# Ledger of designs, part 146: peptides against a protein of PDB entry 5HB3

Target 1, 150 residues: chain A of PDB entry 5HB3
Amino acid sequence: RQMQDRCMSEYNQRIRNAPEGSIDPFRMACYKIIGRCDLSNRSLDGLQTDVNDWIWLQFNLARETDRSLELAGESYGLAELQASIREIGLKHFPKTAAEDTNGSFGMFFYLQILAGMFEQAIAYLYPFSYVDAVHFAIALTYYGLLRPVD

## One batch from the design tools (peptide; made by RFdiffusion4, then SolubleMPNN)

Design b1_p30_6_s2 (from b1_p30_6, 15 letters changed)
Fold by OpenDDE base, seed 3:
Structure b1_p30_6_s2 (fold): chain B 150 residues (1-150), chain A 30 residues (1-30)
Amino acid sequence: as target 1 above (150 residues)
Amino acid sequence: SANDPTEAQIQEMLNTKAEEALAKVKELLS
């Protein structure tokens, strides 16, 4: 708690007193990851990041907790992340097998699974790969993550 | 949105093979 408070204090001081973009990107990353500061902006500008870094960041910063209990006074919930994943899917990923040229459907399936969108993920994967969809449906059902069919 | 993946990250996502992505899911659910 003390570390977080210190991080928050330093972050607030720097963000108020420093010109925009003047804070070291690595330091900013530390404030966000360790101090959970300014979770409304989860980008790490100035750092070279790949897709795995993005995924890691989004899911590590995402927390579903009472905002009042957070020292930072802000939170990034799972719902917001799910919304982001949906938007990414709508914008960039194939909707049907006919639209699939590079096999990118797998990545979107992966993102949906990470975001806890299990039913939607299986439904999405089904037209691309029946076998895989059934396989994962069984697994998810086993873990109690997929609702049983009525 | 500032929280959206960069264009480069999006392209990387789109270039990821299905087998690789599905393997990650399998690992997650193992």
Scores: peptide ipSAE 0.444, ipTM 0.914, DockQ to the pose 0.838
Fold by OpenDDE base, seed 4:
Structure b1_p30_6_s2 (fold): chain B 150 residues (1-150), chain A 30 residues (1-30)
Amino acid sequence: as target 1 above (150 residues)
Amino acid sequence: SANDPTEAQIQEMLNTKAEEALAKVKELLS
């Protein structure tokens, strides 16, 4: 789109002509979200963002890599996002029920669901909450997002 | 990496109770 092209052009111009970090954070956000510029750097350091903002940003910037109709100058594939979620899990979230002290497993489950990691999400949730895992497994199966149980 | 959640965001994630997170999932799948 014209707007995206313009954003990309302006972004490139500003990057060339301005020191790093001198661009208004909000403008930078616009370039990233609308223009899909410099998606390798998705942090919004100059803005006060919470976890919901981060989640929103990650999933809105995600795109399919094989789309021929993609108008974005840069792509951030779902696979990359999934890898990021996996890494976050490995680094910060409990691996077993024994490690769970604050019930944070739910958030990681949520992230995995958002990332389309349905099988992994259910498998992860199961040892923490059997009932919930079964519940969501049924729901996901109903929507065709999870393979039927043998 | 620069794209990882900030420490504050991570802490917020870790401080989110399971009930709240699961409620979000339920809402998503509703």
Scores: peptide ipSAE 0.450, ipTM 0.916, DockQ to the pose 0.846
Fold by OpenDDE base, seed 5:
Structure b1_p30_6_s2 (fold): chain B 150 residues (1-150), chain A 30 residues (1-30)
Amino acid sequence: as target 1 above (150 residues)
Amino acid sequence: SANDPTEAQIQEMLNTKAEEALAKVKELLS
């Protein structure tokens, strides 16, 4: 906690005193990841990151933001992330099997699962792969994450 | 927004094969 507070203080000082874009990207990454500074911006400016990095950052940092709220039954960061994933899906991923050209539906299913959108994820996967959808539905039901079908 | 994936990341997502993505899910639920 003390380290985080000091990190936040340093981060704020640097943002106020440094020209835009003058902060070392690696140092910025340290502030965000280690110090949990400015978690409203989960991007790592100036660093080239792949999709796995993006996924890791979004889910890791968003959840950390909600840690105190999760105990209170609130998940603000997760809700925002879920909304983002929905938008990404609407914009970029196939809506139906007929629209699927390269099998990208799996990735969207993965994102939905990570975000805890289990019912939506299964419903989405079903028209693309019935067998896989049933398989994962059973698994999710076993873990109590999906309600059994009547 | 600042948290949106880059165009390159989006393309990488779209280029990910279903079997690979589903394997990641299986790993998560294992």
Scores: peptide ipSAE 0.448, ipTM 0.916, DockQ to the pose 0.778
Fold by OpenDDE base, seed 1:
Structure b1_p30_6_s2 (fold): chain B 150 residues (1-150), chain A 30 residues (1-30)
Amino acid sequence: as target 1 above (150 residues)
Amino acid sequence: SANDPTEAQIQEMLNTKAEEALAKVKELLS
């Protein structure tokens, strides 16, 4: 807690005193990852990152940005992440098997699973691969993560 | 938004084969 408070203090001072975009990218990364600063922006400007890095950052940093709300037990980070995943899906991934040319549906299924969107993930996968959808549905049900259909 | 993946990351996602992605899910649920 003391370290976090110190980090937040330094971060706030730098934001106030430094021109926009002038903070060293590596230092900014430290503030975000270690200090949990400015979690509304989960990108690392100025750093080269791949898909795995993006996934890692989203799931580790997707927490409430307001400390007071977090202390009150409210967290919107996961909800925001889920919304982002939905938007990414709508914009970039195939919606039907007929639209699938490269087999990219698997990645979107993976993202939905990571985000805890289990029912939506299975529903999405079903028209692309019946066998896989049933397989994962059984597994998720076994772990208590998917509610069985009546 | 600022949290959106870069264009390069999006292309990488779209180029990922289904078999590879599904394998990752299997590993996650193992």
Scores: peptide ipSAE 0.441, ipTM 0.914, DockQ to the pose 0.843

Design b1_p30_6_s3 (from b1_p30_6, 18 letters changed)
Fold by OpenDDE base, seed 4:
Structure b1_p30_6_s3 (fold): chain B 150 residues (1-150), chain A 30 residues (1-30)
Amino acid sequence: as target 1 above (150 residues)
Amino acid sequence: SLNEPSEKQIQEMLNTKADEMLAKVREMLA
């Protein structure tokens, strides 16, 4: 992609010539989204972002393409995103219903679903809401995203 | 990790109610 190559070129030039943190945050966002530049840092420092922005960014940056198509940029795929979500879950979200105080389990379930972690998502939701877990398990199975329970 | 949500974003996640998120998933799978 010509545009991607251009972004990479500009980014590389800027990173060599500009002090750390001096690049315009919006431009940085463009480099990351279009050029897939410096995907090791997806925080977008300097921008006012909320949780929705974070979610949007993580999932839009995640790609599953041929290796040849990703040669121009850094690799960041679904696997890395899933690993990130898993880690976030371990760090911040309740593991059991007894640990749940604010009902935040729903968010983690949501993130897992978005990340295609369907089996884990259902398993996670089950102790918090049996009915919902069964409901979603049926739905996911219907769509071929979850193996039927034997 | 540099790629983890910010503290603000984490708090937003933790303050989001389950019903809202489950509703979103329900809509997604409808």
Scores: peptide ipSAE 0.483, ipTM 0.926, DockQ to the pose 0.894
Fold by OpenDDE base, seed 3:
Structure b1_p30_6_s3 (fold): chain B 150 residues (1-150), chain A 30 residues (1-30)
Amino acid sequence: as target 1 above (150 residues)
Amino acid sequence: SLNEPSEKQIQEMLNTKADEMLAKVREMLA
């Protein structure tokens, strides 16, 4: 907690006193990941990152605990992450098998599963791969993660 | 959006093959 407080204090001072975009990207990353500072902007501009880095970052920053119980300075919940995943899906991923040209549906399925959006993930995968959708539906049901169909 | 992946990252997502990602999900649920 002491270290986090120091990070937050330092971050607040820097954002007030430093020109916009002048903070070292790695230092900024430390403030966000360790100090949980300014989580409204979860991008790591200035760093050479790949998609795996993005995935890692989003899910490590996410908190399932209520803000009142969180020791971090700012809260970024699973619900917000799920909303982001939905938005990414709507913008960039194929909606139907007919739209799928590169098999990118797998990535979106993966993101949904990782975000705990199990029902939506299975529903999404079904038109692309019936066999896989059924397979994962069985597995998720076995683990109690998939709710019964209404 | 400030919280969405970069264009480069989006392209990487779209270029990732389904079989690879499905394998990752299998591992996750193992």
Scores: peptide ipSAE 0.473, ipTM 0.923, DockQ to the pose 0.879
Fold by OpenDDE base, seed 5:
Structure b1_p30_6_s3 (fold): chain B 150 residues (1-150), chain A 30 residues (1-30)
Amino acid sequence: as target 1 above (150 residues)
Amino acid sequence: SLNEPSEKQIQEMLNTKADEMLAKVREMLA
């Protein structure tokens, strides 16, 4: 789009000519969200965001490169997001029911589902909630998102 | 990592109850 191209052009000009940290954080956010600039750094410096904002940002910046043509000069694909989710899981979320104290497994399950990691999500949920795992497995199978034999 | 959620965001994730998240997933798959 012309708008995205203009954003990228302005972004490049500003980062080249402006002192470090002099760009308004909100303007930077616009460059990232609309112009998809500098997607290697998906953090919005200078802005306070909550977990919902983080989730929203990650998935809006992510593009399914296997199905869609990336229009931006830079890309951040679903695979990278999935890798990020895995990493977050490894670092912060309980691995087994015995490790779960606050019921945080639900959030990680949610993130995996959003990221299309359906098999992993079900496998993860199973030891925490058998009934829910089976329920979601059936639903995912119905939609063709989960293979019954796997 | 530059792309990881902040410590505050991580804490928010860890403090989110399973029932709430499961409800969201149910809504997504409805």
Scores: peptide ipSAE 0.468, ipTM 0.920, DockQ to the pose 0.864
Fold by OpenDDE base, seed 1:
Structure b1_p30_6_s3 (fold): chain B 150 residues (1-150), chain A 30 residues (1-30)
Amino acid sequence: as target 1 above (150 residues)
Amino acid sequence: SLNEPSEKQIQEMLNTKADEMLAKVREMLA
């Protein structure tokens, strides 16, 4: 807690007084990961990261804990992450099999599963691969993670 | 835009094979 409090204090001072982009990117990463500062911006500008790094960061910053009980100065919930995944899907991934040129539907399916969006994930996968969708639907139902389809 | 992947990361996502991602999900649910 002491470390987090000091981190937040330093971050608040620097962000208000320093020009944009002047803070060391590694220091900024520490403020976000350890101090949970400015979680409304979950990008790490100035750092060369791949897609796996992005996935790691998003899910590690996500919390289910009540904001009022969190020791960190800011919170980022699963619901907000799910909203981000939906937005990414709408912007970048194929919505129908006819739009699929590169076979990228698998990645979006993967992201939805990680985010606990099981019903939406199965519904999304179905037009791309009926066999796989049925397979995963059975598995998810077995674990009690998928609601029955009406 | 602040919370979405970079253009490079998006391109990596779009270039990832479906079979690879489905295999990862299969491993998660095994």
Scores: peptide ipSAE 0.472, ipTM 0.923, DockQ to the pose 0.852

Design b1_p30_6_s4 (from b1_p30_6, 15 letters changed)
Fold by OpenDDE base, seed 3:
Structure b1_p30_6_s4 (fold): chain B 150 residues (1-150), chain A 30 residues (1-30)
Amino acid sequence: as target 1 above (150 residues)
Amino acid sequence: SANDPSEEQIQQMLNADAEEMLKKVEELLK
């Protein structure tokens, strides 16, 4: 807790005193990842990051705990992440097999699974790959992550 | 939104191989 408080204090001082964009991107990343500072802006500007880095960052910053239990100054929960994934899906990913040109449905399925959106993920995958959807539905059901269909 | 993936990252997502992604999901469920 003391370390986090110190991190937050240093971060706030630097943000207030430093010109915009003058903070070293790696230092900024440390403040966000380790110190959980300014989680409202989860972008790592100035760093060459790929999609895997983005995925890693989003899911590591997400907290499953209630905001009331978080000691961090800012909270970024699973609900916010799920909302973000939904939005990304609506904007960028194919909604039907007919719209799928590059097989990108797999990535969106992957993101939904990571975000714990199991029912939605299976429903999404079904029109693209029936066999895979059934396979994963069985697996998720086995682990108690998917509610049995009434 | 500032938290959205960059355009480059979006393109990388859209170019991801479905089979590879499904394998990754399989690995998560092991």
Scores: peptide ipSAE 0.500, ipTM 0.929, DockQ to the pose 0.854
Fold by OpenDDE base, seed 2:
Structure b1_p30_6_s4 (fold): chain B 150 residues (1-150), chain A 30 residues (1-30)
Amino acid sequence: as target 1 above (150 residues)
Amino acid sequence: SANDPSEEQIQQMLNADAEEMLKKVEELLK
């Protein structure tokens, strides 16, 4: 809590006093991760990031708590993250097994699971791999994360 | 948008191995 408050204070001071792009990218990352500052912009410009970094950042910044209860000045909810994942799926990932050329369906399944989109994830995986879909459906049901099919 | 993955990151997503990703999910559920 104390660290977050300090980070937010420093961030606000720097944003107000520093020219655009003059803040050290690493420091900016710290303000976002620790201080949860400026969550409307979750890109880490100036840092070399890969897909794993992107995934890590998106899911660690997401919060399921009410915005009014957010300890930091800004919040980024699970709903927004889920919407982003859906959009990425629509734009880039195969919709059917016939569209799959290199097995990219696995990544989208993974992203949906991380985002808590369990029903959608299983439904998506089913046409690509029936056996795997059933396997994960059973597991998710066991943990109470998937509604059983009537 | 600014929060979307970069083109490079998208390509990395599309090149991800399905079996590896399914294994990662399995690990999450253990």
Scores: peptide ipSAE 0.501, ipTM 0.930, DockQ to the pose 0.834
Fold by OpenDDE base, seed 5:
Structure b1_p30_6_s4 (fold): chain B 150 residues (1-150), chain A 30 residues (1-30)
Amino acid sequence: as target 1 above (150 residues)
Amino acid sequence: SANDPSEEQIQQMLNADAEEMLKKVEELLK
Protein backbone atom coordinates (compact mmCIF):
# COMPACT_ATOMS: atom_id res chain seq x y z
CA ARG B 1 0.00 0.00 0.00
CA GLN B 2 2.71 2.42 0.95
CA MET B 3 4.64 1.53 -2.14
CA GLN B 4 1.63 2.10 -4.34
CA ASP B 5 0.86 5.40 -2.70
CA ARG B 6 4.39 6.57 -3.15
CA CYS B 7 4.39 5.42 -6.72
CA MET B 8 1.18 7.24 -7.44
CA SER B 9 2.47 10.37 -5.79
CA GLU B 10 5.60 10.31 -7.86
CA TYR B 11 3.58 9.67 -10.96
CA ASN B 12 1.37 12.65 -10.32
CA GLN B 13 4.35 14.87 -9.68
CA ARG B 14 6.12 13.77 -12.79
CA ILE B 15 3.18 14.09 -15.12
CA ARG B 16 2.56 17.54 -13.77
CA ASN B 17 6.09 18.81 -14.02
CA ALA B 18 7.68 16.81 -16.79
CA PRO B 19 7.40 17.68 -20.45
CA GLU B 20 5.21 15.41 -22.51
CA GLY B 21 7.02 12.27 -23.50
CA SER B 22 9.95 12.90 -21.22
CA ILE B 23 9.13 10.11 -18.82
CA ASP B 24 10.95 6.89 -19.58
CA PRO B 25 8.53 4.35 -21.06
CA PHE B 26 9.74 1.63 -18.75
CA ARG B 27 9.24 3.85 -15.76
CA MET B 28 5.78 4.62 -16.99
CA ALA B 29 5.10 0.92 -17.25
CA CYS B 30 6.14 0.51 -13.65
CA TYR B 31 3.76 3.25 -12.60
CA LYS B 32 0.94 1.49 -14.37
CA ILE B 33 1.68 -2.05 -13.27
CA ILE B 34 2.85 -1.46 -9.72
CA GLY B 35 1.22 1.83 -8.92
CA ARG B 36 -1.86 1.28 -11.06
CA CYS B 37 -1.59 4.82 -12.32
CA ASP B 38 -3.56 6.17 -15.25
CA LEU B 39 -5.39 2.93 -15.95
CA SER B 40 -7.67 4.72 -18.37
CA ASN B 41 -4.76 4.47 -20.76
CA ARG B 42 -3.48 0.92 -20.62
CA SER B 43 -1.27 1.23 -23.63
CA LEU B 44 2.42 1.37 -22.98
CA ASP B 45 3.60 4.13 -25.21
CA GLY B 46 7.10 3.75 -26.49
CA LEU B 47 7.23 0.03 -25.80
CA GLN B 48 6.99 -2.66 -28.41
CA THR B 49 4.81 -5.46 -27.13
CA ASP B 50 3.36 -8.61 -28.65
CA VAL B 51 -0.05 -10.18 -28.17
CA ASN B 52 1.10 -12.14 -25.14
CA ASP B 53 2.29 -8.95 -23.52
CA TRP B 54 -1.05 -7.36 -24.24
CA ILE B 55 -2.93 -10.28 -22.74
CA TRP B 56 -0.71 -10.30 -19.69
CA LEU B 57 -1.07 -6.59 -19.14
CA GLN B 58 -4.84 -6.51 -19.52
CA PHE B 59 -5.44 -9.30 -17.08
CA ASN B 60 -2.91 -8.11 -14.53
CA LEU B 61 -4.35 -4.62 -14.51
CA ALA B 62 -7.88 -5.90 -14.31
CA ARG B 63 -9.33 -6.69 -10.91
CA GLU B 64 -12.09 -9.12 -10.06
CA THR B 65 -12.87 -7.27 -6.86
CA ASP B 66 -15.42 -4.55 -6.51
CA ARG B 67 -14.28 -1.14 -7.51
CA SER B 68 -14.91 0.06 -4.00
CA LEU B 69 -12.27 -2.34 -2.76
CA GLU B 70 -9.63 -1.16 -5.18
CA LEU B 71 -6.63 0.15 -3.33
CA ALA B 72 -5.38 2.19 -6.22
CA GLY B 73 -6.69 5.61 -7.05
CA GLU B 74 -7.89 4.28 -10.38
CA SER B 75 -9.54 0.99 -11.18
CA TYR B 76 -9.92 -1.25 -14.19
CA GLY B 77 -12.33 -4.02 -13.42
CA LEU B 78 -13.23 -7.35 -14.91
CA ALA B 79 -16.37 -5.90 -16.43
CA GLU B 80 -14.38 -3.44 -18.48
CA LEU B 81 -12.07 -6.18 -19.61
CA GLN B 82 -14.98 -8.39 -20.60
CA ALA B 83 -16.44 -5.55 -22.59
CA SER B 84 -13.13 -5.10 -24.34
CA ILE B 85 -12.95 -8.80 -25.19
CA ARG B 86 -16.47 -8.73 -26.59
CA GLU B 87 -15.62 -5.77 -28.71
CA ILE B 88 -12.46 -7.39 -30.00
CA GLY B 89 -14.48 -10.46 -30.87
CA LEU B 90 -17.07 -8.49 -32.76
CA LYS B 91 -14.46 -6.61 -34.70
CA HIS B 92 -11.92 -9.21 -35.56
CA PHE B 93 -12.88 -12.82 -34.89
CA PRO B 94 -15.07 -15.13 -36.95
CA LYS B 95 -18.67 -15.40 -35.89
CA THR B 96 -19.32 -18.76 -37.52
CA ALA B 97 -17.34 -21.72 -38.71
CA ALA B 98 -17.96 -20.61 -42.25
CA GLU B 99 -16.08 -17.39 -41.55
CA ASP B 100 -13.14 -19.17 -40.02
CA THR B 101 -10.17 -19.47 -42.33
CA ASN B 102 -7.18 -19.54 -40.01
CA GLY B 103 -8.54 -21.22 -36.93
CA SER B 104 -8.50 -18.00 -34.95
CA PHE B 105 -11.56 -19.12 -33.02
CA GLY B 106 -9.24 -20.77 -30.54
CA MET B 107 -7.66 -17.51 -29.50
CA PHE B 108 -11.00 -15.85 -28.97
CA PHE B 109 -12.17 -18.83 -26.97
CA TYR B 110 -9.02 -18.54 -24.89
CA LEU B 111 -9.58 -14.83 -24.26
CA GLN B 112 -13.17 -15.42 -23.22
CA ILE B 113 -12.14 -18.14 -20.80
CA LEU B 114 -9.48 -15.91 -19.28
CA ALA B 115 -12.05 -13.19 -18.87
CA GLY B 116 -14.46 -15.53 -17.11
CA MET B 117 -16.96 -15.45 -19.94
CA PHE B 118 -17.56 -19.17 -19.68
CA GLU B 119 -21.08 -19.47 -21.04
CA GLN B 120 -20.28 -17.28 -23.97
CA ALA B 121 -17.01 -19.07 -24.58
CA ILE B 122 -18.66 -22.48 -24.80
CA ALA B 123 -21.44 -21.16 -26.98
CA TYR B 124 -18.87 -19.60 -29.25
CA LEU B 125 -16.71 -22.70 -29.51
CA TYR B 126 -19.57 -25.10 -30.20
CA PRO B 127 -20.01 -24.45 -33.92
CA PHE B 128 -16.27 -24.60 -34.50
CA SER B 129 -15.56 -27.73 -32.50
CA TYR B 130 -18.42 -29.67 -31.02
CA VAL B 131 -16.21 -32.18 -29.28
CA ASP B 132 -14.03 -29.54 -27.66
CA ALA B 133 -17.00 -27.48 -26.61
CA VAL B 134 -18.58 -30.46 -24.89
CA HIS B 135 -15.29 -31.35 -23.29
CA PHE B 136 -14.77 -27.91 -21.83
CA ALA B 137 -18.41 -27.60 -20.86
CA ILE B 138 -18.04 -30.71 -18.75
CA ALA B 139 -14.86 -29.41 -17.19
CA LEU B 140 -16.31 -26.00 -16.42
CA THR B 141 -19.40 -27.60 -14.95
CA TYR B 142 -17.23 -29.75 -12.74
CA TYR B 143 -15.58 -26.65 -11.34
CA GLY B 144 -18.89 -24.89 -10.88
CA LEU B 145 -18.12 -22.29 -13.49
CA LEU B 146 -20.85 -23.40 -15.87
CA ARG B 147 -24.37 -24.22 -14.87
CA PRO B 148 -25.40 -27.76 -15.71
CA VAL B 149 -28.34 -28.55 -17.89
CA ASP B 150 -31.42 -29.06 -15.74
CA SER A 1 -9.53 2.97 -28.76
CA ALA A 2 -6.09 3.55 -27.37
CA ASN A 3 -6.55 0.56 -25.13
CA ASP A 4 -7.25 -1.83 -27.96
CA PRO A 5 -4.60 -4.18 -29.22
CA SER A 6 -2.41 -2.83 -31.94
CA GLU A 7 -2.97 -3.96 -35.47
CA GLU A 8 0.05 -6.16 -35.19
CA GLN A 9 -1.25 -7.72 -32.01
CA ILE A 10 -4.59 -8.34 -33.67
CA GLN A 11 -2.87 -10.10 -36.50
CA GLN A 12 -0.99 -12.21 -34.01
CA MET A 13 -4.30 -13.13 -32.42
CA LEU A 14 -5.80 -14.08 -35.75
CA ASN A 15 -2.81 -16.20 -36.63
CA ALA A 16 -2.81 -18.12 -33.38
CA ASP A 17 -3.16 -21.87 -33.72
CA ALA A 18 -6.48 -23.17 -32.48
CA GLU A 19 -5.11 -26.38 -31.07
CA GLU A 20 -2.45 -24.52 -29.18
CA MET A 21 -5.00 -22.15 -27.71
CA LEU A 22 -7.28 -24.99 -26.71
CA LYS A 23 -4.33 -26.65 -25.06
CA LYS A 24 -3.69 -23.48 -23.11
CA VAL A 25 -7.27 -23.52 -21.91
CA GLU A 26 -6.88 -27.13 -20.94
CA GLU A 27 -3.87 -26.20 -18.86
CA LEU A 28 -5.87 -23.48 -17.13
CA LEU A 29 -8.54 -25.95 -16.16
CA LYS A 30 -6.28 -28.68 -14.81
Scores: peptide ipSAE 0.497, ipTM 0.929, DockQ to the pose 0.834
Fold by OpenDDE base, seed 1:
Structure b1_p30_6_s4 (fold): chain B 150 residues (1-150), chain A 30 residues (1-30)
Amino acid sequence: as target 1 above (150 residues)
Amino acid sequence: SANDPSEEQIQQMLNADAEEMLKKVEELLK
């Protein structure tokens, strides 16, 4: 708690007084990951990151805990993450098999599964790969994560 | 928005191999 409080205090002081981009990128990353500061902006400017880094960051910062009970100054919930994944899907991923040129449907399926969007994930995968969709539907149903098909 | 992946990251997503990604999901659900 003491470390987090100190981190938050320092972050707030620096962000208010420093020009944009003047804070060391590594320090900024520490404030976000350890101090959970400014979680409304989950980008790490100034650092070279790949897609795996992005995925890691989004899911590690996501918390399902009530914001009022969190010791950190800010929280980022699962619902917000799911909304972000939906938005990414709408903007960048194929919506139908006919739109699929690069086979990127697998990545979006993966992201939806990670975000706990199981029903949507199976529904999305079905037109791209019937066999795989049925396979994963059975598995998810077994674990109680998917509603049985009527 | 600021929370979206970068253009480079988006391209990496779009170039991801479907079979590889499905394998990752399979491993996750074991």
Scores: peptide ipSAE 0.492, ipTM 0.928, DockQ to the pose 0.858

Design b1_p30_7_s1 (from b1_p30_7, 16 letters changed)
Fold by OpenDDE base, seed 3:
Structure b1_p30_7_s1 (fold): chain B 150 residues (1-150), chain A 30 residues (1-30)
Amino acid sequence: as target 1 above (150 residues)
Amino acid sequence: SSIERDTEVFGKLYEKDKEKLSAEYRKKFA
């Protein structure tokens, strides 16, 4: 908590006194991860990052705790991450097997599973790979992660 | 919105890595 408070204090001081974009990107990353500063902007501008780095950052920033219980001034929950993943799916991934040329559906399935969107992930995977969808559905049901179909 | 920014950032990163990622994830379902 003391370290987080220090990060927030330093961030607030720098954002008021420094020109936009003048803060070192690595320092900005520390303020986001440790201090949870400016969680509305979850990009690491000025760093050479890939999709895996982006995924890592989003899941480290996401918290399942109630916003009221967070010690940070800003909150970023799993629900918001799930909403982002839905929009990513709509814009960047195939919706049908006919649209899939390179097997990119697997990446979106993976993102949904990581975010706990199990029912949606299985439903999405089914038209691309029936066998895999059934196997995952059985496994998720066994572990109590998949809701029974009414 | 925050979601719009996330989607844009992901899109830019994904387009750069798309070929590599596609190959890696196909192996998970082979």
Scores: peptide ipSAE 0.432, ipTM 0.843, DockQ to the pose 0.734
Fold by OpenDDE base, seed 2:
Structure b1_p30_7_s1 (fold): chain B 150 residues (1-150), chain A 30 residues (1-30)
Amino acid sequence: as target 1 above (150 residues)
Amino acid sequence: SSIERDTEVFGKLYEKDKEKLSAEYRKKFA
């Protein structure tokens, strides 16, 4: 808490006093991760990042915490992340096996699983690999992560 | 919107890494 408050204070001071874009990207990342500052912008501009870095950042920032308990930071929850993953899927990933050129469906399946979108992930995977979809469905059911279809 | 920005950022990163990622995933599921 004390560290978060300090990060928020420093962030606010720098945003007010520093020229636009003059904040070190690494420091900006620290303010986002530790201080939860400006979570509306979840980009790490100015750093050489890859997709794995992006994934790591999104999941570290996303919290299941009740908005009531977040005292000072912007709220960014799993629901917002799930919404982003849906839009990413619509724009960047194949919808059918016929559209799949490079086996990219696996990445989108992975993103959905990480985001807790289990039913959607299985439904998405099924037309690409029915065997894998069935195996994952069984496993997720065993762990109580899939709701039994009533 | 924040979602639109996320989608754009992801898209740029993914276009750069997609070939490598696809190869890695194929290897894991093969």
Scores: peptide ipSAE 0.439, ipTM 0.841, DockQ to the pose 0.686
Fold by OpenDDE base, seed 1:
Structure b1_p30_7_s1 (fold): chain B 150 residues (1-150), chain A 30 residues (1-30)
Amino acid sequence: as target 1 above (150 residues)
Amino acid sequence: SSIERDTEVFGKLYEKDKEKLSAEYRKKFA
């Protein structure tokens, strides 16, 4: 709590007094991760990041806490992350096997699994790989992660 | 919106790594 409060205080002071883009990217990352500052912008601009770094950041920022109990000034939860992943899928990944030119469906399947979107992940994978979808469905059901299909 | 920004940021990163990632995932699902 004390660290978060300090980060928020410093962030607010710097945002008001510093030119845009003048804050050190690593400091900005600390303000976001520790202080949960400006969670509406989850980009680490100025850092050489990859997709794995993005994934790591999103899941670290996404808190499964009641917004009312969050000590941070801004809330970002799993529901918002899931919504983002959904839109990412619609925009950047193939919807059907016929649209898949590069075999990229696996990445979107992986993102959905990480975000706990198990039913959607299996439904998405099915038209690309029936065998794999059934295999994962059985496994997820065994571990109690997949809801029975009515 | 924050979702639109996330989608844009992911898109830029993914396009950069797409070839590498696609190869890695093909190996995982092959």
Scores: peptide ipSAE 0.431, ipTM 0.840, DockQ to the pose 0.739
Fold by OpenDDE base, seed 4:
Structure b1_p30_7_s1 (fold): chain B 150 residues (1-150), chain A 30 residues (1-30)
Amino acid sequence: as target 1 above (150 residues)
Amino acid sequence: SSIERDTEVFGKLYEKDKEKLSAEYRKKFA
């Protein structure tokens, strides 16, 4: 809490006093992760980032902390991340096997799994790879992560 | 919205990495 408050204070001071884009991206990341500052902007501008960096950032920012304990007026949790992943899927990934030219479905499946969207992930994977979907369904069921369809 | 921004940011990153990711995925499932 004390560190978070300090990060927020420093962030607010720097945002007010520093030219746009002058904040070190690593420091910005620290302010976001520790201070939960400006979570509406989950991009690390000024860094050469890839998809893996993006994924890492989203999951580090998505905290299960009780919204009631988030001192910062900005809440970013798993639900918001899941919502983002859904929209990402709708916009950037194939919906059918016929639309998939490069095996991109796997990336979206991966994102859904990471976000705990297990049922949706399996349902999505099924038309692309029946065998893989079944294997994952069995595995997820075994670990108690997939709700059995009654 | 924050979701729209996420979607845009991801899209830009994904388009850059798409070929690499596809190649890696094909290797894993091949």
Scores: peptide ipSAE 0.439, ipTM 0.839, DockQ to the pose 0.718

